Peptides against a protein of PDB entry 8HF1. Designs and how they scored, part 48

Target 1, 320 residues: chain A of PDB entry 8HF1
Amino acid sequence: NVMLYATKPTEVMVSFPHQEQVLTVTRLISAEIEKFYVSLDLMNIGVQPIRRSKSLQCLRDPSKKSFVKQLFNDFLYQMKEYGIYAASIAIISLIVEFDIKRRQAETLSVKLMHRTALTLCEKIRHLLVQKLQDMTYDDDDDNVNTEEVIMNFSTPKVQRFLMSLKVSFADKDPKDICCLVFVERRYTCKCIYGLLLNYIQSTPELRNVLTPQFMVGRNNISPDFESVLERKWQKSAIQQFRDGNANLMICSSVLEEGIDVQACNHVFILDPVKTFNMYVQSKGRARTTEAKFVLFTADKEREKTIQQIYQYRKAHNDIA

## One batch from the design tools (peptide; aimed at target 1 M151)

Design b2_p21_1_s1 (made by RFdiffusion4, then SolubleMPNN; from b2_p21_1, 12 letters changed)
Fold by OpenDDE base, seed 2:
Structure b2_p21_1_s1 (fold): chain B 320 residues (1-320), chain A 21 residues (1-21)
Amino acid sequence: as target 1 above (320 residues)
Amino acid sequence: DLQKKIDEFEAKYKEEREKRR
């Protein structure tokens, strides 16, 4: 532990081993997505009219293909960075999104494109669930949500994060906990939220201690029907966190929009700190007297990460 | 401190897993 004794919060760096083993199932899934991209590029879906949504922000790709590829690329990222268990949750979000887009399709060709994407997601879900079940004695879907299965099918980063939660919060009073977890991507918030729900429920020492919620930045919300549900969810989640009904909030790095979250005693940065602004904003939420700011780094990148955090700390002290 | 506690926890978790196999 390089406890860098700066004035509060206490900065903690947790190291994790590099993941060298790629499972056969992850290679198969990646190959199926690549085959799908070749098929998708050959699909003629016609020129879609650029509906000027009054909100300037969605440059709707006139082909709608970029959105499909983005979702699968984000899924591949989740599978690589967080593991197979997290991927089994992430794929459900894709299934929901493609089913909504299939129902909202204005043309038969676009409807078929989203249907083909959905069929691939269902195949991927089956492959993931089957692999999770290979470690369970019972074929029941409920048995894949054990602490053991979650830990075994998570990346070393996620394993160390879950261990950090257990060590930090086991058998504590839930009222004494105000925890933020920062992630880079919007879809990671939902994925890690689902993982944490199952992990907390399967871990007796945390079951009545941690109540997670998640929040996504507004700028990434398309003004579609999903955006109304997500806006309602975000308002409810923030209110539950303010009222103390939730004590762990998962946030994407898009805190730039001035969502005022309360002062916290724990801040976890699950993904690498890529910007000075992210460092200052996330660290600035750890305001209590015993506040901890916890970073995760691969052992191979530890020195580089230490130097980067030192530079950010120096720059912050020169401005403050 | 936290890293040491995590490493100790990981060691115990591996030992418990080996006993269940």
Scores: peptide ipSAE 0.378, ipTM 0.870, DockQ to the pose 0.707
OpenDDE base, seeds 1, 3, 4, 5: peptide ipSAE 0.302, 0.213, 0.353, 0.258; ipTM 0.845, 0.776, 0.862, 0.829

Design b2_p21_1_s2 (made by RFdiffusion4, then SolubleMPNN; from b2_p21_1, 9 letters changed)
Fold by OpenDDE base, seed 5:
Structure b2_p21_1_s2 (fold): chain B 320 residues (1-320), chain A 21 residues (1-21)
Amino acid sequence: as target 1 above (320 residues)
Amino acid sequence: SLQEEVEKAEKEYKEEREKRR
């Protein structure tokens, strides 16, 4: 019995101020999405033919309206949780997805629905970009991707996360870094990836230190062309991370059992740990000597978070 | 602690930004 003394990672908790600064632009965007939901509910798109796809998770909504609402709800979540800078990146993913769905539409009514959603996304993008430009007084798109703009238009959670990366990795050898960043939602991986690319490029101390990649969870829903591209991208991203060509990987909690990711020296949990399984799986990746497991919590939720993590730690030690 | 280092870095960042204004 080789007692592999797996050195337990050092658990670190970073607190951030809970500021509900509701910007006028975020209220306007939320109101436009709510108006769109009312209009969407009134749209008669007919009963879609139930394609007998063998995969049991048919979107139960034959109208595909629930899928449209899910994407906008995920966007609203990202705007609230990560800020308007992250939202300006997240909206591009919706634009791409609605354009694909518009092209794949089997009926004129479904095509019109996706076109209306796309037009709303373009309006939202314009409102977000205008708000980012208000700080720089320059109309150049390159000027909205500065460290200052990213930091000012990010939530306190994202600000503390970015500062934690800067403090942890400034001027380090990129070969000594193996970092995982866990997020709750699939679309957050792409959003935070785009944010990190721009932040790293604008931060001299990180530009040649961190090379980010992301991994999206498998879509259980559709064997569509998108799922094939995503699977190819996931395989490439994992390989780049294994080969050391990427040293920071953003993952959703849907790390399927069996993704053999190397032992990491840093694990950041950007979103709240909601399940014991997520705690064990994410912490189980911090297996190097002196590995750090970093959690983020709002100051108002700090005590609750500490108690929850203590319970998970105790339960994990009782099973191990 | 990482918290203290982050708070220090945020303070320094704010001070540098106030000097640029």
Scores: peptide ipSAE 0.387, ipTM 0.886, DockQ to the pose 0.730
OpenDDE base, seeds 1, 2, 3, 4: peptide ipSAE 0.349, 0.386, 0.381, 0.330; ipTM 0.872, 0.890, 0.882, 0.858

Design b2_p21_1_s3 (made by RFdiffusion4, then SolubleMPNN; from b2_p21_1, 12 letters changed)
Fold by OpenDDE base, seed 4:
Structure b2_p21_1_s3 (fold): chain B 320 residues (1-320), chain A 21 residues (1-21)
Amino acid sequence: as target 1 above (320 residues)
Amino acid sequence: DLQKKVDEYLKKYEEELKKKK
């Protein structure tokens, strides 16, 4: 019942320049994914038996092609919104997922589809890593995880987010920090988590200050399809955050599902606030006046964002 | 102001990168 708390956090808006320069590597990757979609549409996978779970109103794609396209579309979104460095982390998650699906394939045609997707992911990973190495003198993979590489290959939004963390938390006592980071997409939680682990490790002022965790929303489709591992991870991550063993939680829409997360002194909204519910739920975690509610906006969208937040604030005050 | 501090840090970072090139 988060709606009942009259929260008066300090609202902060951090602006960032719109990045107009599209790197050649991102265009190449996008073109390779588009070519793959054409190939995927031509693949005869056959109609798989729809396991009608009575609880799943969502039509499972009988070919499983939609799921493959969804993962690559989510990857393309992450590459665009968070940058090449975040994309290098995101692609590993696709590799893992497609390898699981390949091993679980009931038919040769589905196995081959996932194998082709894996081959594309490996090519994309190579292109991304090669581009990250352009700033490194050494070919060692460990050298791409520096603060410098992370910052250079992150979008202006992510750069401002990372600097906001550094400015906010450098040399602070970990016990005084309770931070939420809201993202729109489930897969972004894991991507930003991986990025933050590397950034914190490479940033001396944060290394012993921030301990991140991530929590992904339950699959809206069915809690029965959540892996036992995912459910265990969620419970563990929440418990670590409650116990103060983690002081930064990355989450997507999870507060809507009634997961009780403690009151936080910092709430970062990394992605645009698209709904009133997201505004209320996220802001409702910043319960004190000393708490900060930080939004990120492109300079071009600043006025529109201000107007939207004003409307949400007004609507919230009319209900409270 | 968080914006000002972030911008100052980013500026400093960009200046440090220019010195290493």
Scores: peptide ipSAE 0.342, ipTM 0.854, DockQ to the pose 0.624
OpenDDE base, seeds 1, 2, 3, 5: peptide ipSAE 0.300, 0.282, 0.285, 0.306; ipTM 0.829, 0.821, 0.823, 0.834; seeds 2, 3 fail the geometry check

Design b2_p21_1_s4 (made by RFdiffusion4, then SolubleMPNN; from b2_p21_1, 10 letters changed)
Fold by OpenDDE base, seed 2:
Structure b2_p21_1_s4 (fold): chain B 320 residues (1-320), chain A 21 residues (1-21)
Amino acid sequence: as target 1 above (320 residues)
Amino acid sequence: SLQEQIDKAEKEYEEKLKEKK
């Protein structure tokens, strides 16, 4: 029972221009991933023993190929939705994951598959970092983590989000800030976290104001796949946010049932609100006096987004 | 509005980028 005692937050809709960032580097990366998928489909990795974990109805592709494709598809999504700077952070997560899978491989063929995926990720990382460096005029300061580089290589949505943070929180007392940022995908939490760390560090007005953390929703993480380290990290991050040691928390939308997080004064929805539950739960965290609930929409989708939010607001008022 | 403040910040940022070129 989320008792809706709270003052209704002020809903704000921020519009951003629809720009298709058609960079040559993004086309090259997409083409390399497509070539890799063709090669992956031709790889004979043998029949993997179906470990029937009793509870997971999901037919785990015994080949583990579907998992490899899922990670690259999630990366391609992040590169498209957040830009090449965010992609340079996202690819590191793939490198770590494929290196773990390579080391855990029970067969030489599976080990080779994960090694090939890892080699592709290293190539992609190099292409992304090189493109970020091409805008640094200073030969000596290879620092791709400047406000300028982050802003120029982010999508208009991410640019408007970063500007919204700067405008909202510049030179404020950290104690007066309790901010949630909702994203759709779990891997996006780590990516946006890394982006925000670098942006805050490069932005003097935010450096001592915002302390970000991230959490991934529990519900879809099979306990078997959550490393003990990731579970410890999530518990620590939630505790730091509760204790006020962190004042900005990045959450995936999969948080439907279980985040007992304190009342927040700012809630940002970085990705489209796809479900009524996401709308109610995220909005239901903006509980302080003068709380803001901020949505982002492309100009082309503004009308559709307004209508969708109106429908959700109506449905919520009919239940409340 | 928040939008107007963002649009102003964008314009100021674009102007700073032009001055550095």
Scores: peptide ipSAE 0.329, ipTM 0.838, DockQ to the pose 0.761
OpenDDE base, seeds 1, 3, 4, 5: peptide ipSAE 0.256, 0.305, 0.272, 0.302; ipTM 0.801, 0.818, 0.821, 0.822; seed 1 fails the geometry check

Design b2_p21_2 (made by RFdiffusion4)
Pose (drawn by RFdiffusion4):
Parts: sequence; structure tokens; C-alpha cells
Structure b2_p21_2 (pose): chain A 320 residues (1-320), chain P 21 residues (1-21)
Amino acid sequence: as target 1 above (320 residues)
Amino acid sequence: EEFEEELEELEEEAKELEVLE
């Protein structure tokens, strides 16, 4: 009876070769951000509330410097984990966030700090577009070139995930498919969402089948990439997925708990599984029959992750 | 041509899904 309304989806793996080498432009950007940090640390903005540790044992920077560093560090993480083009999208989210803070800002000193951060972010955007541009010698067709650069300017993890995404839904009806993708970090959702938008408008077979939509938790990141203060579109993303308008969801541990959704055909956990409860809930989200469940881990982490999953399964058996 | 061949190999590898028991 439970299997009538419940389903044990087939759980499969997608391993990918994990490499440690990085590109030179990554070193250059790292040096640029380090120069910016060193300069900003001494910004000496108008006196701010003292921020100490959780236990007050060690001091902390003012909340605003912490916020700027956090955003920059998130951008660096997105670049380290998901390739150059992932950073190319993520830098636009940083531009939008710094422009919103400039609007919200309430002092000349803080405003100046945010404007200079915006300037550096735009310089970084131009740097990213520059290395993306210095590969058009391969060919001139920007669509297939977008597909090729995405396949080449991405980590094996990103290449392998997008490869599985293409193969799983090559030419199926958009109506027939209902899938979710889970990622860990906040701005990673918007970054990878923008990457999927580019790829959907980069391939002929997937062009009219997949509809990517992303949503995150609190401290709601901006939904657009336009910097126009107000937008005309009003319909929400969750309501879209419930209404079938969107079929590809990019969330980060938000939809895993509570949020009712129709039974989904596929679930892709882009970032490695960490918690037993979250594993159980994400698997349960694939509530439809013949549901397919996908995981991505590094080759080096294969034994550890498989052993961890066995621990989980045996824990499920033990509890039962 | 080289890219297409690499792409086909990757598609084959993507189709090799590991089922956990």
C-alpha cells in the first residue's frame, strides 16, 4: 500500500575524474582579490559596532567588511568548483548585489566602498570574458562554440553533470519530464542556473525540452540579471513548478523539506551527499514510479562515499 | 571532428550508470 503512493527510486551514480591542476588566470584573479582584500582591510570606514566571536574569544571585522569578503569568497568558490564560465555568471550576481547595496547604503564611506567593489567586480567580469573570448579560434559558430567552451572551460564535475543532463533528456517531451537538481551553496544555484540557460540556448536537442528555474531560501538573492530596480514578471518559481511551467529546478536544500511538489521524474544531487536525513528526503522527493536518482562524487571519494551510503542504507535497515 | 569524437565518448561514459546494491 505504501508503494502505491510511495516509491523506492533507482539510485545510481555518476562518477567523474577529479583533477587538482588549475589555470593561470585563476592565479591572476586570486592575486587581484588578495590585493583588494589587503587594501579594503584598512578602509577605515566610519566607526562600526564591535563584532566579536560567538564566544567573544577573538575579534571579528565589521559586519560590512565581513559581508564583502563573504561575497568575494563565494565567487572564488564558485570559480574553484565549477570552472571559469560559472564565475562569468556569478560575477553578474555580485554586480547586482553590490548595486543593490549601493542603493541601500546610508553613508558616503560605505557607499564608496561598495562602488569600488563594483568596479573590481566588473574588472573581474571583463577578465573572465577575455579568457572566454581567447578560444574563438576554434570556430565561429557561437552556439556550438558555447557548447564546446562549456565542455572545455569547466571542471570535470560540471562537464559530467551537464553530460548526464543532456543524455537523460535528449529529445523527450518537456511535459513528460519533471526533475530537480540540488546544490549546496547559495549563489551556486543562480550561477549554475545561468549556465544551464546558456547551454539550453546552446544545443538543438535540449533547446525546447528543459525549462530551468531556481529558488533559494532566505536572504533572497536577486532573481534577475538586469539591475533595473523593478521587474514586470510576477509569478513565483515554486508555483511555476507546481503549475508545470518550469520543469528543471535548481534549489539548495530548500525544497528537500516540507515544500510540496508533484512527483518528480529525476533527482540530481550535484554536490556530494552529506547528511542521512537530507539523503532520505531527497530520495523521497523522487516520489514517482520508475524515478531515477543521480549522485556526483569525485573518483578519489568513491570508496568513502560508497561506504557512507552503505552506512546510511544499513542505518535505514536497522531503524526499520 | 575531434570534439565530436570526444563528445561521443563522453556520452557513452555517461550512459554507464552504476547501480548500487

Design b2_p21_2_s1 (made by RFdiffusion4, then SolubleMPNN; from b2_p21_2, 10 letters changed)
Fold by OpenDDE base, seed 4:
Structure b2_p21_2_s1 (fold): chain B 320 residues (1-320), chain A 21 residues (1-21)
Amino acid sequence: as target 1 above (320 residues)
Amino acid sequence: SEFLKRKEELEKEARDLIVLK
């Protein structure tokens, strides 16, 4: 029970222009993934042996193809919502996951499927990295992790998020910072974490100020399949945040599970607030004096977002 | 540079926060 103490954080709205980054590279990547889906649907990988473990595993695609498509769909979402720079980090997570699945493959057909997915991921990685390098003025500095590259290849939402972090935390004592960043998808946590590490390292005012961590949501579908390693990592990340060894936590809907996290002075909602529960749970973490609750909205959706937040605020005040 | 100008604009925007009253 997060005691809904009537904390009145300052609610802030950051607007951003809806710019479709119509880059040729993003269209090419999307077309390559679509072509891969056609090939994937034609692959006969047979009926996978239903591992007789408990009831909820029956919802697994016996072909394991749905999981492959889910990862690429999540990648496409991240590329669209966060930009090419974030996508260059996100693709590495797919490479790691497909390599694990390839090694764990019980059949040659499944092994081949994951190998084909890996080959596509490497092609996508090359296309993304090449596009990031095209803006590096110095042919000799293969360092695509500059503030300029990060900002130019991030969506207007991410640009404003990064600038909001800089303005909020520049020259502050790390001990005075307790920040949460909420994202919708579990895979976005890792992507934004990697982006923030590189941005903080490229931003002198933040290098010794922000120490990010991330927390991946428990797979409600199969808590048994969270690797013992992922569970250990989650516990370690939460403990580091409690101990003040990390002062910024990127999380998905995990806070709905009643994870005991300290009172925060900043809560950023990077993705749209879709539910009243998400609004209440996330806002309920902004509990310190002068706490800020920061929302991001496209200019075209600003009025709709304001009205929705007003309705949630009213409903929250009627319960509190 | 165009980047520096855009960065200054974004920094100005980030300081001029819209508070939802």
Scores: peptide ipSAE 0.498, ipTM 0.937, DockQ to the pose 0.705
OpenDDE base, seeds 1, 2, 3, 5: peptide ipSAE 0.327, 0.411, 0.321, 0.382; ipTM 0.879, 0.911, 0.876, 0.904

Design b2_p21_2_s2 (made by RFdiffusion4, then SolubleMPNN; from b2_p21_2, 7 letters changed)
Fold by OpenDDE base, seed 2:
Structure b2_p21_2_s2 (fold): chain B 320 residues (1-320), chain A 21 residues (1-21)
Amino acid sequence: as target 1 above (320 residues)
Amino acid sequence: SEFEKKKKELEEEAKKLEVLK
């Protein structure tokens, strides 16, 4: 019985300044979403037939309005937590989802609701792209994907995350890299993936070093919402990561039980560790010799975060 | 540039790993 001494990963804290850069554009977008919520509450979409999908956990919003609000709330969170650049990518996911829902609408009223949401998303996308272009002297879409634009329109957290990747992986052999990035929300995986693709492409030191993929946890995907394409993509992404064709995987925190992912040498926790289970599961992926477990915290929350980690360490040692 | 200065500061910060003991 070789007791694989699970080498405890080195836990690293990266602090970032809590600057609520409340840009005028973010205020405008928030106000437009709030106006939309008022309009949405006034929409008579009728009583939708409760599809008795047997899965207990789907919040049966018979109105489908709560789902629309959830997506915009998730977008607002992403804009706040990751910045305008990340928000410009995140809004595309909403556009795609509302277009699917518009096409699947069983009633004209529901179709109109999703169309109105889609129109708002296109307006938001335009406002975000315009703001990214305001710092570029050139009107060309390609100029918004530079290292400078990405860094300037990212939150201090994302700036430090990107720089931590650069410092950690610049000029390394891609074979020696097995990196996980944990995020809280499903839609954040796609957003951070798109951001990383553009950042890596704009950063010569990383272009041939990092190959990112993303996966969303299986358990939270209502089978009714997971397109066949998304399921195929997830299987392919996992396989590419297992085969070493991808060396960085972005995961939502809901990757609890079922994904046998290889032992990683780097685990980044981009969002706050909210649960003991998230701490144990994410840390438990950093299993290689000299593995790093990297946490991000606002300076104002640093002490609280450190105390919480020590509590989780103690609780984990008491169970182990 | 202001950007290059900030980038250098962030790079120097990222080289200083705070290990939680």
Scores: peptide ipSAE 0.627, ipTM 0.964, DockQ to the pose 0.682
OpenDDE base, seeds 1, 3, 4, 5: peptide ipSAE 0.616, 0.617, 0.626, 0.620; ipTM 0.963, 0.963, 0.964, 0.964

Design b2_p21_2_s3 (made by RFdiffusion4, then SolubleMPNN; from b2_p21_2 with E1D E4K E5K E6R E16D)
Fold by OpenDDE base, seed 5:
Structure b2_p21_2_s3 (fold): chain B 320 residues (1-320), chain A 21 residues (1-21)
Amino acid sequence: as target 1 above (320 residues)
Amino acid sequence: DEFKKRLEELEEEAKDLEVLE
């Protein structure tokens, strides 16, 4: 029970300016997704056979259109919250997912729907990569994975997160690092993992210091689509983190399900803390003597966030 | 270099930790 360990980590607030990225490319991408939604709503994919799989989702959207919209809405969220660079990684996950769904399609209409979604994802990927390349003065260096490109095309939140990692871990012994990064959404885990791999590779001070891994929660929505690969990946990722082969773990609510991880010296909360349980469970992982619990907040929400954290502290102290 | 200056500003900001007491 994570509640029993009274180790009080140092709680740190990192504020960032709220910048709406008013980039022409983000407007174009959003407009293309909205046009696709109109087209998707007009698609007659017929009555899908209700597979009597006990999963509640087959009952909610027999057309699978809501799932397609959910993936694009999650992508739009990644682009808004983490920036164009993160979006260029996030779109690859959509491409993989829609290609799987296209291959698994039982009807030509469903196959066409996923093919149309896939074509849009490839267009979005091209627009994103082109925009990342516009900053590389050298037409010949296809290397969009520089520190400069990552930082310039990341949101102020991600810039401060990356800098907090650099300042916290530059030139440290990898064995002395046990870091958790909490994110709200499942897809963010993989997106931030890909971003961190590229950032660490582009940052000499971190290249041999940080070894990231990620955990994705079970897809409660479609347990049948939890590939044997995802379950194997999750077990392998946890084992690598336990063995010290990975020293930074990106996770969502997965740790709330009672996955036992070692005591950490750093816990980063990249997204807003929405529940008392999330606060207690995440903070309860920061158990070393010099443990840090780092929160990120927009300047406009700083006061509200601080008040919420103090309420959670009080409630935690009243139960402990 | 405007980028280097912004990076230095972000690094100094990241060294100045706001501790929630």
Scores: peptide ipSAE 0.533, ipTM 0.949, DockQ to the pose 0.714
OpenDDE base, seeds 1, 2, 3, 4: peptide ipSAE 0.519, 0.493, 0.505, 0.491; ipTM 0.945, 0.938, 0.942, 0.936

Design b2_p21_2_s4 (made by RFdiffusion4, then SolubleMPNN; from b2_p21_2, 10 letters changed)
Fold by OpenDDE base, seed 5:
Structure b2_p21_2_s4 (fold): chain B 320 residues (1-320), chain A 21 residues (1-21)
Amino acid sequence: as target 1 above (320 residues)
Amino acid sequence: SEFEQRKKKLEEEARDLIVLK
């Protein structure tokens, strides 16, 4: 029970400016998704056969339209919260999901729905990649500075997170690093993982220092769609982190499910702490003597976040 | 470069940490 260890990591807050990305490409993408939702609502996909799969969600949306909308809403969230560079990675995950769903479609109407969603994802991917390239061609130098592209097309939150990693881990021994990065959403784990791989590879001070991995929670929504591959990946990722072959783990609520990970010296909370359980579980992983618990907050929400953390700290001390 | 100046500023801002006592 993570509650029993009264380790008091140093709690640190990093603030970032709130910047709404007013990019034409993000507006175009949002408008294309909205047009797609109107089209999706008009699609008659008929009564889907109730597969007696024990998953409660097949009963809630027999049309599977809500799942399609959820994936695009999650993508829009990634684009807004992490930026265009992160969105270019996130869209690939949607392409994979819709291609799987298209192949698993029992009806022509459902197959067509997922095909239309996939076509939109490819259009979005093209728009994102084009925008990332346009900035690299304006500089006459053939060498795409991947670090510059990541930084210029990331939100202030992601910029501050990357700089916090650099400041914390530049030129350190990889063996001295045991880092957790908590994110709210399942899809963010893979998106930030892909971004970090590219950032670390483009940052000499981190290239041989940080080896990232990610864990994705079990899809409680559709255990039948947890590919044998995802379960194997999760087991392999945990083992690599235990063996020290990975020293930075990106995770969501997966650690609440009782996945035992080693004591960490750094815990980063990239997204807002929404629950007391998340606070206790994440903070309870920072167990070394010099452990740091780092929170990211928008400047406009700094005071509210500080007050919330003090309330959680008080409540934790009253139970411990 | 303008990028290196922005990067340096972002590194300085990332060092501006609020310790929650």
Scores: peptide ipSAE 0.443, ipTM 0.928, DockQ to the pose 0.829
OpenDDE base, seeds 1, 2, 3, 4: peptide ipSAE 0.411, 0.413, 0.396, 0.414; ipTM 0.917, 0.919, 0.913, 0.919

Design b2_p21_3 (made by RFdiffusion4)
Pose (drawn by RFdiffusion4):
Structure b2_p21_3 (pose): chain A 320 residues (1-320), chain P 21 residues (1-21)
Amino acid sequence: as target 1 above (320 residues)
Amino acid sequence: VDPIPEYKKEEIEELEEEYEE
């Protein structure tokens, strides 16, 4: 009876070769951000509330410097984990966030700090577009070139995930498919969403089948990439997925709990599984029959992750 | 416990080879 309304989806793996080498432009951008941090640390903005540790044992920077550093560190993480083009999208989200803070800002000193941060972010955007541009010697067709650069300017993890996404839904009806993808970090959702938008508008077979939509938790990141203060579109993303308008969801441990959704055909956990409860809930989200469940882990982490999953399965058996 | 299989491994390898070409 439970299997009538419940389903044990087939759980499969997608391993990918994990490499440690990085590109030189990554070193250059790291040096540029380090120079910016060193300069900003001494920004000496108008006196701010003292921020100490959770236990007050060690001091902390003012909340605003902490916020700027956090955003830059998130951008660096997105670049380290998902390739150059992931950073190319994520830098636009940083531009939008710094422009919103400039609007919200309430002092000349803080405003100046945010404006200069915007300037550096735009310089980084031009740097990313520059390396992305210095590969058009391969060919001139910007669509297939977008597909090729995405396959080449991305970590093996990103290549392998997008490969599995293409092969799983090559030419199926958009109506027939209902899939979710889970990622860990906040701005990673918007970054990878924009990457999927480019890839959907980069391939002929997937062009009219997949509809990517992303949503995150609180401290709601901006939904657009336009910097126009107001937008005309009003319909929400969850309501879209419930209404079938969107079929590809990009969320980060937000939809895993509570949020009712129709039974989904596929679930892709882009970032490695960490928590037993979240694993159970994410698997349960693939509530439809013949549901497929996908995981991505590094080759080096294969034994560890498989052993952890066995621990989980055996724990499920033990509890039952 | 049953082993965890690979998902659409041959199809992914074939498409990867087409990209390398």

